# Peptides against a protein of PDB entry 6D0Y, part 73

Target 1, 225 residues: chain A of PDB entry 6D0Y
Amino acid sequence: ETEDHLESLICKVGEKSACSLESNLEGLAGVLEADLPNYKSKILRLLCTVARLLPEKLTIYTTLVGLLNARNYNFGGEFVEAMIRQLKESLKANNYNEAVYLVRFLSDLVNCHVIAAPSMVAMFENFVSVTQEEDVPQVRRDWYVYAFLSSLPWVGKELYEKKDAEMDRIFANTESYLKRRQKTHVPMLQVWTADKPHPQEEYLDCLWAQIQKLKKDRWQERHIL

## One batch from the design tools (peptide; made by RFdiffusion4, then SolubleMPNN)

Design b2_p16_4_s3 (from b2_p16_4, 7 letters changed)
Fold by OpenDDE base, seed 5:
Structure b2_p16_4_s3 (fold): chain B 225 residues (1-225), chain A 16 residues (1-16)
Amino acid sequence: as target 1 above (225 residues)
Amino acid sequence: MTELEKLFKERLEKLS
């Protein structure tokens, strides 16, 4: 396979095809596995790119990475390292939207047996610990909380099954921060009506309420976040 | 097919 062809295959996976998504992903995993000896760096970069640019296909690509990790023992670790580097670069450049997509991607990799649950818990502990720093702007502190909370729909169930005590501590620290942070009024992208489950609130408070409900429902989604 | 691949098969069915 050429580099251009690999890019096309990776970018187009999950699109309409005569074959099932399962068949397509298995096939692509086989192709990528065979090409790793020659194009590992390119493949890693491509997968990192689609993780950033195609968040709507998150579960497709995390599954692909999981398949590759199952086939190539070291691939998952190398990919995660690349993603962490990209995350750091995105944060340094204040690309918060890109960064949150990366965090969600990493979160879903726990479900794909690429990242261990304790490692993800440790990452979230580090995120929430930023809220305790006085020399960090609130916009940064808010982002870390947002990144944590907005990733829980993908990984909250798994983390609580394995590290419930640690997760409760993170939640307690998060709640404490949300109570003391400065509130700002920004327009909501959704219309709040009387029949909706959540009232009009500041975006982090709203997200917190949604996640609390999700946790109460044992991480089974009943409403669109 | 490995045990892990079987798990992914189930996941893929949900994504389909």
Scores: peptide ipSAE 0.038, ipTM 0.734, DockQ to the pose 0.036
Fold by OpenDDE base, seed 1:
Structure b2_p16_4_s3 (fold): chain B 225 residues (1-225), chain A 16 residues (1-16)
Amino acid sequence: as target 1 above (225 residues)
Amino acid sequence: MTELEKLFKERLEKLS
């Protein structure tokens, strides 16, 4: 395979095809596995690129990485390392939307048996620990909490099944931070009547409530967050 | 459950 051909195959997976998505993913995994000896670095870069630029295909590409890892190739570890480097670069470039896409991608890789649950817990512990740092802008602290909470729809169930005590600690720390953080005034986007006396909530408070409800519902979503 | 979610679930079972 040429580099251009690999790029085309990776970018177009999941698009309209005569074959099933499952068949296409299996086939692509085979092609990529065969080409790793010659194009490992290129494949790593391409997969990192689609992870950050095509978040709508998150589950497609995490599945693909999972398939590659299941073929007994040590590609998974190298890919995760590349993703972490990309995450750091995105943060340095102040591309926080791209960064959160990468965090969600890494989160879903736990389900694909590419990342161990304890490793993901450690990452989230590091994220939430930023809230305890002194002399740090609240915007930075808020983002790490957002990155953590907004990733739980993908990995919360798995992490609580395997690391419930550690997750409870992270939740407690998160709750404590949300209670003591300075809340900014946000104009109401909706007018509530007497029949709907819902209080106005700040975005992180709203997300926190949604995640708490999701946890209570055993991590089964009833609607899109 | 979407078709993609169904595929994901099935694939995860095979990966396990």
Scores: peptide ipSAE 0.043, ipTM 0.732, DockQ to the pose 0.042
Fold by OpenDDE base, seed 4:
Structure b2_p16_4_s3 (fold): chain B 225 residues (1-225), chain A 16 residues (1-16)
Amino acid sequence: as target 1 above (225 residues)
Amino acid sequence: MTELEKLFKERLEKLS
C-alpha cells in the first residue's frame, strides 16, 4: 500500500541512518514530490498529523515542507491552508496543546520560506487582538498570548528584522494585557536556587520575562543549564 | 534559532 509506505517514510525521517539528515530529507522530498500528483491530499494530511503529534521533529518537518515548496510546487500554500484549518479545528475541540504545536510549526515555516514574515506578523496581530474581546473567556485570551509568545523563539528574530515596528506594537499590546488580566497569584511561593532565590511567577508573566530577555539578547538562545 | 534551524534556513535559501 503506497499510502502506508508514505506514512512510514514521513514518520521515520530523522531517525538514525547511514545517511545524513539532509540527504534523507532531500530524498524524502523527492519521493513526496513524485507522489503529489496522486496523493497530495494524503501527504498534506500526514504532514499535518506529524506537525501535531511529533513536535520534537518540528524543524525536520518544516524543512521538509520548505524543500517541497522550493521545488516550484504550490504545496506550501496548500499546506499552510490545511494547517490553518486544523488549527481552527483543534481550538474548537479545546485541544490547546495541539494547537500551539501548529502555531509553532507555522512560525518555523517562516524560516523555511514557506510563510512570509508579514503574514506571520498579521497572524500574531490577530492573536493578540483576541485579548481585546470582552466576551471571550480569559483562558482563550491567555492561550492566544501564549501561542504568540511561545512561538517567538522560532521566528522572533526574523520578524524583528523585517517588521520591528509592528512587532513592537504587538509587544506593547501584549504587555498591556498581561498587566490587566486576572492572575492566580501565590505570593508565598518562592523558588530557591544556589544562584539566586526568586518568587514563583505566573506562567504567562514568566514566559513574558523570558521572551523579553530573549529579545534583549537579539534572539540568540542562551543555555544556562 | 537552533543551529539546525540556521543550517536548514541557509540550505533552503540556496535552493530558492
Scores: peptide ipSAE 0.037, ipTM 0.733, DockQ to the pose 0.038; fails the geometry check
Fold by OpenDDE base, seed 2:
Structure b2_p16_4_s3 (fold): chain B 225 residues (1-225), chain A 16 residues (1-16)
Amino acid sequence: as target 1 above (225 residues)
Amino acid sequence: MTELEKLFKERLEKLS
């Protein structure tokens, strides 16, 4: 395969096809596996690119990476290393949206047996620990909490099944931070349009409530992402 | 087919 053709195949996977998604992913995994000896670096770059630029296809590409890792046991580690480098670069560039997509992608890689649950827990521990650091802008603290919480729909179930005690600690630290952080003084616009007034919650408080509900529901989502 | 591949097959079925 030419590099351009590989790019096309990777970018278009999951689109409408005469074949099933399963067949297409397995086929693509086979093609990429065969081309790893010649185009490993290009494939890694392409997968990293689609991971950060096509978040709507997150589960498709994490599955693809999982398939490749299953076929080539070294691939997953190399890919994760590339993703971590990209994450660091995104954070340095203050590209928070790209960074959060990468964190979610890494989170779902746990489900694909590319990243071990303890490693992901350690990452989240590191994220939440930023809230305890002095001389760090709150916007950055908030982002790490956001990145953690917003990734839990993908990996919360797995992490609690394997590392419940550690996750409880992270949750406790997160809750503590959310209680003490400075909130935007927006007049609580109580929307009285419904019989039960629900004040507009601050975005992190809202997310926290959603995650608590998800946890209570045993991480079962009504809508498939 | 490895157990991991079986798991991914199940995952792919859910994605379909």
Scores: peptide ipSAE 0.042, ipTM 0.735, DockQ to the pose 0.035

Design b2_p16_4_s4 (from b2_p16_4, 8 letters changed)
Fold by OpenDDE base, seed 4:
Structure b2_p16_4_s4 (fold): chain B 225 residues (1-225), chain A 16 residues (1-16)
Amino acid sequence: as target 1 above (225 residues)
Amino acid sequence: MSELEKLFQERLEKLK
């Protein structure tokens, strides 16, 4: 495979095909595995790129990475390192939307056995610890909370099953921050559908309420609107 | 197929 062909294959996976998604992913994993000796860096970059640019295919690509990691024990770590570097760069560039997609991607990699649950917990601890820093703008602190909370639909269940005490601590710190932060009162619609709808409220407060409900519902999502 | 890959098969079924 050529580099250009690899790019095409990676970008187009999950699109309409005569074959099943499962078959396509298995096939692609095989192709990529075979080409790692020659194109590892390119493949890593491509996967990092689609992670940030194609968030609608998050579960497809995390599964792909998981498959590759299962076949090549070094791949997962190298990929995560690349993702973390990209995340840092995105944050430095104030590309918050890109950054949050990366965090969600990393979160779902826990489910794919690429990232250990304790490592993800540690990451979230670091995120929420930013809220305790006084020399950091609130917009940045808010983003870390947002990134944490908005990633929990993908990984909250797993993290609480394995690190419930640590997660509770993170939640407590998050709650404390949300109570003391300056609010802009920008209305936001709920993502999760509930039988009793909530009025529009400040976006982080709204998200917090949704995550609390999700947690209460044992991390089972009913409907996403 | 490794056990991990089998788990991913299950995951893929959920994506359908």
Scores: peptide ipSAE 0.071, ipTM 0.772, DockQ to the pose 0.036; fails the geometry check
Fold by OpenDDE base, seed 5:
Structure b2_p16_4_s4 (fold): chain B 225 residues (1-225), chain A 16 residues (1-16)
Amino acid sequence: as target 1 above (225 residues)
Amino acid sequence: MSELEKLFQERLEKLK
């Protein structure tokens, strides 16, 4: 396989095909596994790129990484390390939208047995702990809370199943922060109607309410957040 | 097919 061919294969997975998505993913995993000895660095970079640029295919690529990790024991760890480096770079560059995609991607990797639940809990503990730092701008504090809460639709069930006490602590700290933070009016993506259970609120308060409801429903989604 | 692959297939089916 050439580098260009690998790029094409990775970018096009999940598109309309005569074969099932599962079959295509298994096939691609096999191809990538065979090419790892020669193109590991390139493959890692490509997967990091699609994680950032194609968030609509998040579950496809996390599954692919999971398959590769199952086939190559070291691949998952190396990929996660690359993703963490990219996350740090995105944050340094104030690319918050890109950064949140990376956090969601990492979150879904827990479901793919690439990242252990305790490790993800530790990451979220670190995120929420930023809210307790005095010298950090609120915009940054808010982002860490947003990154945490907005990732829970993907991984909340798994984390509460294994680390409920720790998660409750994180939630308590989050709630405390939300009560004391300064609030500004932010445009909402949702259309609020009389039938909505929540009134028009600031975006983090709105998200918090949605996540609380999701938690109450044992992480079974009734609608797209 | 590994057990992990089966789990992934089940997951993907739910996401369709």
Scores: peptide ipSAE 0.048, ipTM 0.742, DockQ to the pose 0.035
Fold by OpenDDE base, seed 1:
Structure b2_p16_4_s4 (fold): chain B 225 residues (1-225), chain A 16 residues (1-16)
Amino acid sequence: as target 1 above (225 residues)
Amino acid sequence: MSELEKLFQERLEKLK
């Protein structure tokens, strides 16, 4: 396959087709596996690119990576390394939305048996540890907490099943930070004043409440986060 | 459960 053809195949997977998505993913995995000897670097870059730019297809591409990792046991590690490099580059370029997409992608790779649960826990420990750093802007601390919390819908269940004690520690540290951080007072249109069922919450506080609810619901999603 | 979620779960089972 030519590089252009590979790009087309990867970018268009999941689009309307005469075949099932499962069949298309299996077929694409086979094509990519066959081309790894000649185009490994290009394939890695393309997959990183779609992970970053096409977050709406997250589960499609994590599944694809999982399939490739199952066929080539070395591919997963190489891909994760590439993703971590891309994450660092995104942060360096102040592309925080892309960075979050990459963190969520990595999170879902745990479900695809590409990343081990302990490794993901370690990543989140590192994220939350930023809240304890001195002389760091709160915006930085808030982002890492956001990246952690906003990724839990994809991986929280798996991590609590395997590393509940460690996750509880991370949650405790997160809660402690949220209690002591300065809250941004942004004027918001309040449709309901005195009769609001809940007081107005800051964004991270709101996300925290949502994740706590998700945890209490045994990680079964009842609403769109 | 969406069609994509269904497919995802099925593939996850096969990957185990």
Scores: peptide ipSAE 0.051, ipTM 0.761, DockQ to the pose 0.043
Fold by OpenDDE base, seed 2:
Structure b2_p16_4_s4 (fold): chain B 225 residues (1-225), chain A 16 residues (1-16)
Amino acid sequence: as target 1 above (225 residues)
Amino acid sequence: MSELEKLFQERLEKLK
């Protein structure tokens, strides 16, 4: 395959086709595997790009990377390194939306056996540890908590199955932070129609509640795609 | 096919 053709194939995977998504992914994985000896760098770059720019296809591309890694090419490690570099670059550029997409992508790579559960736990420990740093803006602390919590729908089940004690510590630290952080109050969002006021929860508190519910439901989610 | 590949086949089936 030419480099241009590889780009087209990678970018268009998951789109409407006469073939099943499974068939298309298997086919693409085969094509990419065959071309890795000659186009590894290009393929790495392309996959990093679509991971960054097409978050709606997250599970498609994580699966693809998993398939490639499973074919015994040690591709996953190099890809993860590239993704981590990209994450650092996004953070340095204050592109927090892109950064969170990358964190979610990395999270789902645990399910694809590309990243080990302990490594992901360590990453989240590092994220939540930011909340304990002094002289750090709350917006930064909030983002790391958000990045952690918002990634758990993809990886929470696996991490608790493998590292429940460590995850409990992270949760405890997160809860502690959420209780003590300064909250933005928007009285206008309070619903007064009921006997008791129903204020709209702050976004992190809301997310925390959602994650707690998800955890209680054993990480069962109805819609992934 | 390795066990790992089988797991990914299952994952692909879940994707549809």
Scores: peptide ipSAE 0.059, ipTM 0.752, DockQ to the pose 0.035

Design b2_p16_5_s1 (from b2_p16_5, 6 letters changed)
Fold by OpenDDE base, seed 1:
Structure b2_p16_5_s1 (fold): chain B 225 residues (1-225), chain A 16 residues (1-16)
Amino acid sequence: as target 1 above (225 residues)
Amino acid sequence: SLVEKLEELEKKLEEL
């Protein structure tokens, strides 16, 4: 069945091939575009599925969505809406790992010209605003900060180029929260130096330091976060 | 046809 073939192609794209990845993505985009009137709902569902279940292929599928959006300008908006619905469902089901991958996916869609930078900034503003809510557990606040910070390697450069003032406000709010939040120390994981014990940083503090360094380096990655 | 295009693309993806 045609639907089975579509599923197979979407799942297999980016695997070892005699053709370049770019050629395969363009070919797949062309095939999907041609039958979009008949299988739009199925294609949307499949792409949402691989986006959340195959995080190792994030850039492959964001590129594919970008290509489809370029060919059909209505596709990108519908896909993003579906992804937002899926994100809400993941959060509702407490699937935080899936949720963070969806946020990273959406972040990279900014680079693929599917999501506008202001929209992504607004999303991150909403995330960081959770830190100001008093009736929310810290673990929930921490997750939203984590989701924001851990997505910046994919979109931080673009957002600072277009919305530097807004991003600075988000960073200031994040820093303020990190200073006042309760920190958990795990002494058994402390690293020791020859002269002095290395100060142990909590995971969000470590991530914050890495992102600050990344920002200082103009968002050029020197190591995997 | 769409089916032929799908099969061709599948073949390309499988070739090493």
Scores: peptide ipSAE 0.018, ipTM 0.536, DockQ to the pose 0.898
Fold by OpenDDE base, seed 5:
Structure b2_p16_5_s1 (fold): chain B 225 residues (1-225), chain A 16 residues (1-16)
Amino acid sequence: as target 1 above (225 residues)
Amino acid sequence: SLVEKLEELEKKLEEL
């Protein structure tokens, strides 16, 4: 019964309530902390599951994990380990959509003080280094670049504040790869207006341009990516 | 008790 209640609470957090989201998250964190000695494994599994299945609640669950990690348990480290295992499994299964979401989730955990900025930088360095490997298909190299770039809206500001030089190196390597890669035109579903038609652009080049603009704007989002 | 706390929290989450 207790496990069922925990599952229900974790799944429903962030929905309409008479209380604020912040209040509900603090309340849930308190309940989970109290139950952690008895149900740590279950709670970890539940949080990993909802993190994977409910991408629309990304910031809610990263915040929750952050709240738990701020308490007297090394919960954050164990959770990250579980998420990394899931990421590896997703990649093995060629589930690239799930994998990129997991990278974004991990990225936002930096803002929640669960993952240190240097650790995330190291992960992105490893991702971009794949572009230098000779026997890797371009589709896989492209994915690692996409995973890196598409995660920067969540963590770019923090990483540049703390690891400026390293981030510049990663950007330089990314730019170099984008210049030498083979471009393929893929139809994109975009809103076309008669008065302002958007030119067709390769998806990574488009994303790169958007991230460069975001960086220029000090990582303040003015446009929806 | 933990059960009571869970029930209270569920109520808060369900109230509009």
Scores: peptide ipSAE 0.018, ipTM 0.528, DockQ to the pose 0.907
Fold by OpenDDE base, seed 3:
Structure b2_p16_5_s1 (fold): chain B 225 residues (1-225), chain A 16 residues (1-16)
Amino acid sequence: as target 1 above (225 residues)
Amino acid sequence: SLVEKLEELEKKLEEL
């Protein structure tokens, strides 16, 4: 019965309530923390599941994990490890839609002080390095660039505040790749679609332009990308 | 008790 209640609370947090979202998150975090000694594995699995299956609640669950991590429990680290394993599995299964969402989720965890900025920079360096791999289809190279660029709205500000030189190098490499890659068509206008794992050739150029503008605007969004 | 706390939170989440 207790496990069922935990599942219900975790799944329903952020839905319409008489209380504020912040109050509900604090309350839930308190309950989860108190029960981690008894239900750690169950809670971990539930949070990983809802994080993966409920993309509309991304910021709710990153905040929840952040709250748990701030309470000096090593739950944040274990959660990140589980999410990274899931990311690897998604990539192996060619589930690029899930994979890009997981990258965005991990990116927002940097803002919640669950993941260190240098670790995220290293991940993005690895992604962009795929553009230099030989005997790799361009579609694979394009996806990793897409995953990187499309995650910057969540973490670009933090990474440039702490690792500006490294980020500039990644940007330079990205720009170089975008200039030399094959393009089938080049329309200058494209609506950003979060669930598009393999953007059309023009989509990356559009996304690049949007990210360049976002960077110029000090990572303050004035419109939906 | 834990059960009471969980029930209270559930009620808060379900209330309009």
Scores: peptide ipSAE 0.018, ipTM 0.523, DockQ to the pose 0.869
Fold by OpenDDE base, seed 2:
Structure b2_p16_5_s1 (fold): chain B 225 residues (1-225), chain A 16 residues (1-16)
Amino acid sequence: as target 1 above (225 residues)
Amino acid sequence: SLVEKLEELEKKLEEL
């Protein structure tokens, strides 16, 4: 009974309510905290599941995890571990769409004080380092670059504020890879809107240009699609 | 009780 209610609450949070989102999140965090001793594993699994399946609620669930981590200092670490395991499984299964959502989710957890900036930088360093491996297909190399770049709208500001030198190195390596990789023209799905439209080009080059502009704009996003 | 809190919160989330 309680598990069913927990599932319902977690899935429905952020939907239309007479109460504010903040109030509902605090309320849910309180309920989950109280039940954590009995249902920690279930709660972790549920949160991991909705993080994976409901990318439209990314900021809602990262905030919730942040609240829970603030209440229970061990929760955040355990949740991140679960998410990393899921990310590894998604990659092994070649489920790149799921994997990128998980990376974005982890990225936003930096803003929620669940993941330290240096840890996220290290993850991105590892991602971009794949581009230097000779035995990896380009499609996989491209994905790691895509996962890195497409996550920066959520965490780029924080990472550059704390680890600018390391981020510049990652950017340099990314740029170097983009220059030498084989190009193919495919449509790019934009994450955010810009005031001035730009021509459609190769998807990674397009994304790179967008991220470079975002960086120049001090990581200020106007609208997220 | 915890059950009551859950029910209350569900109601809040569903209320328009």
Scores: peptide ipSAE 0.018, ipTM 0.538, DockQ to the pose 0.880

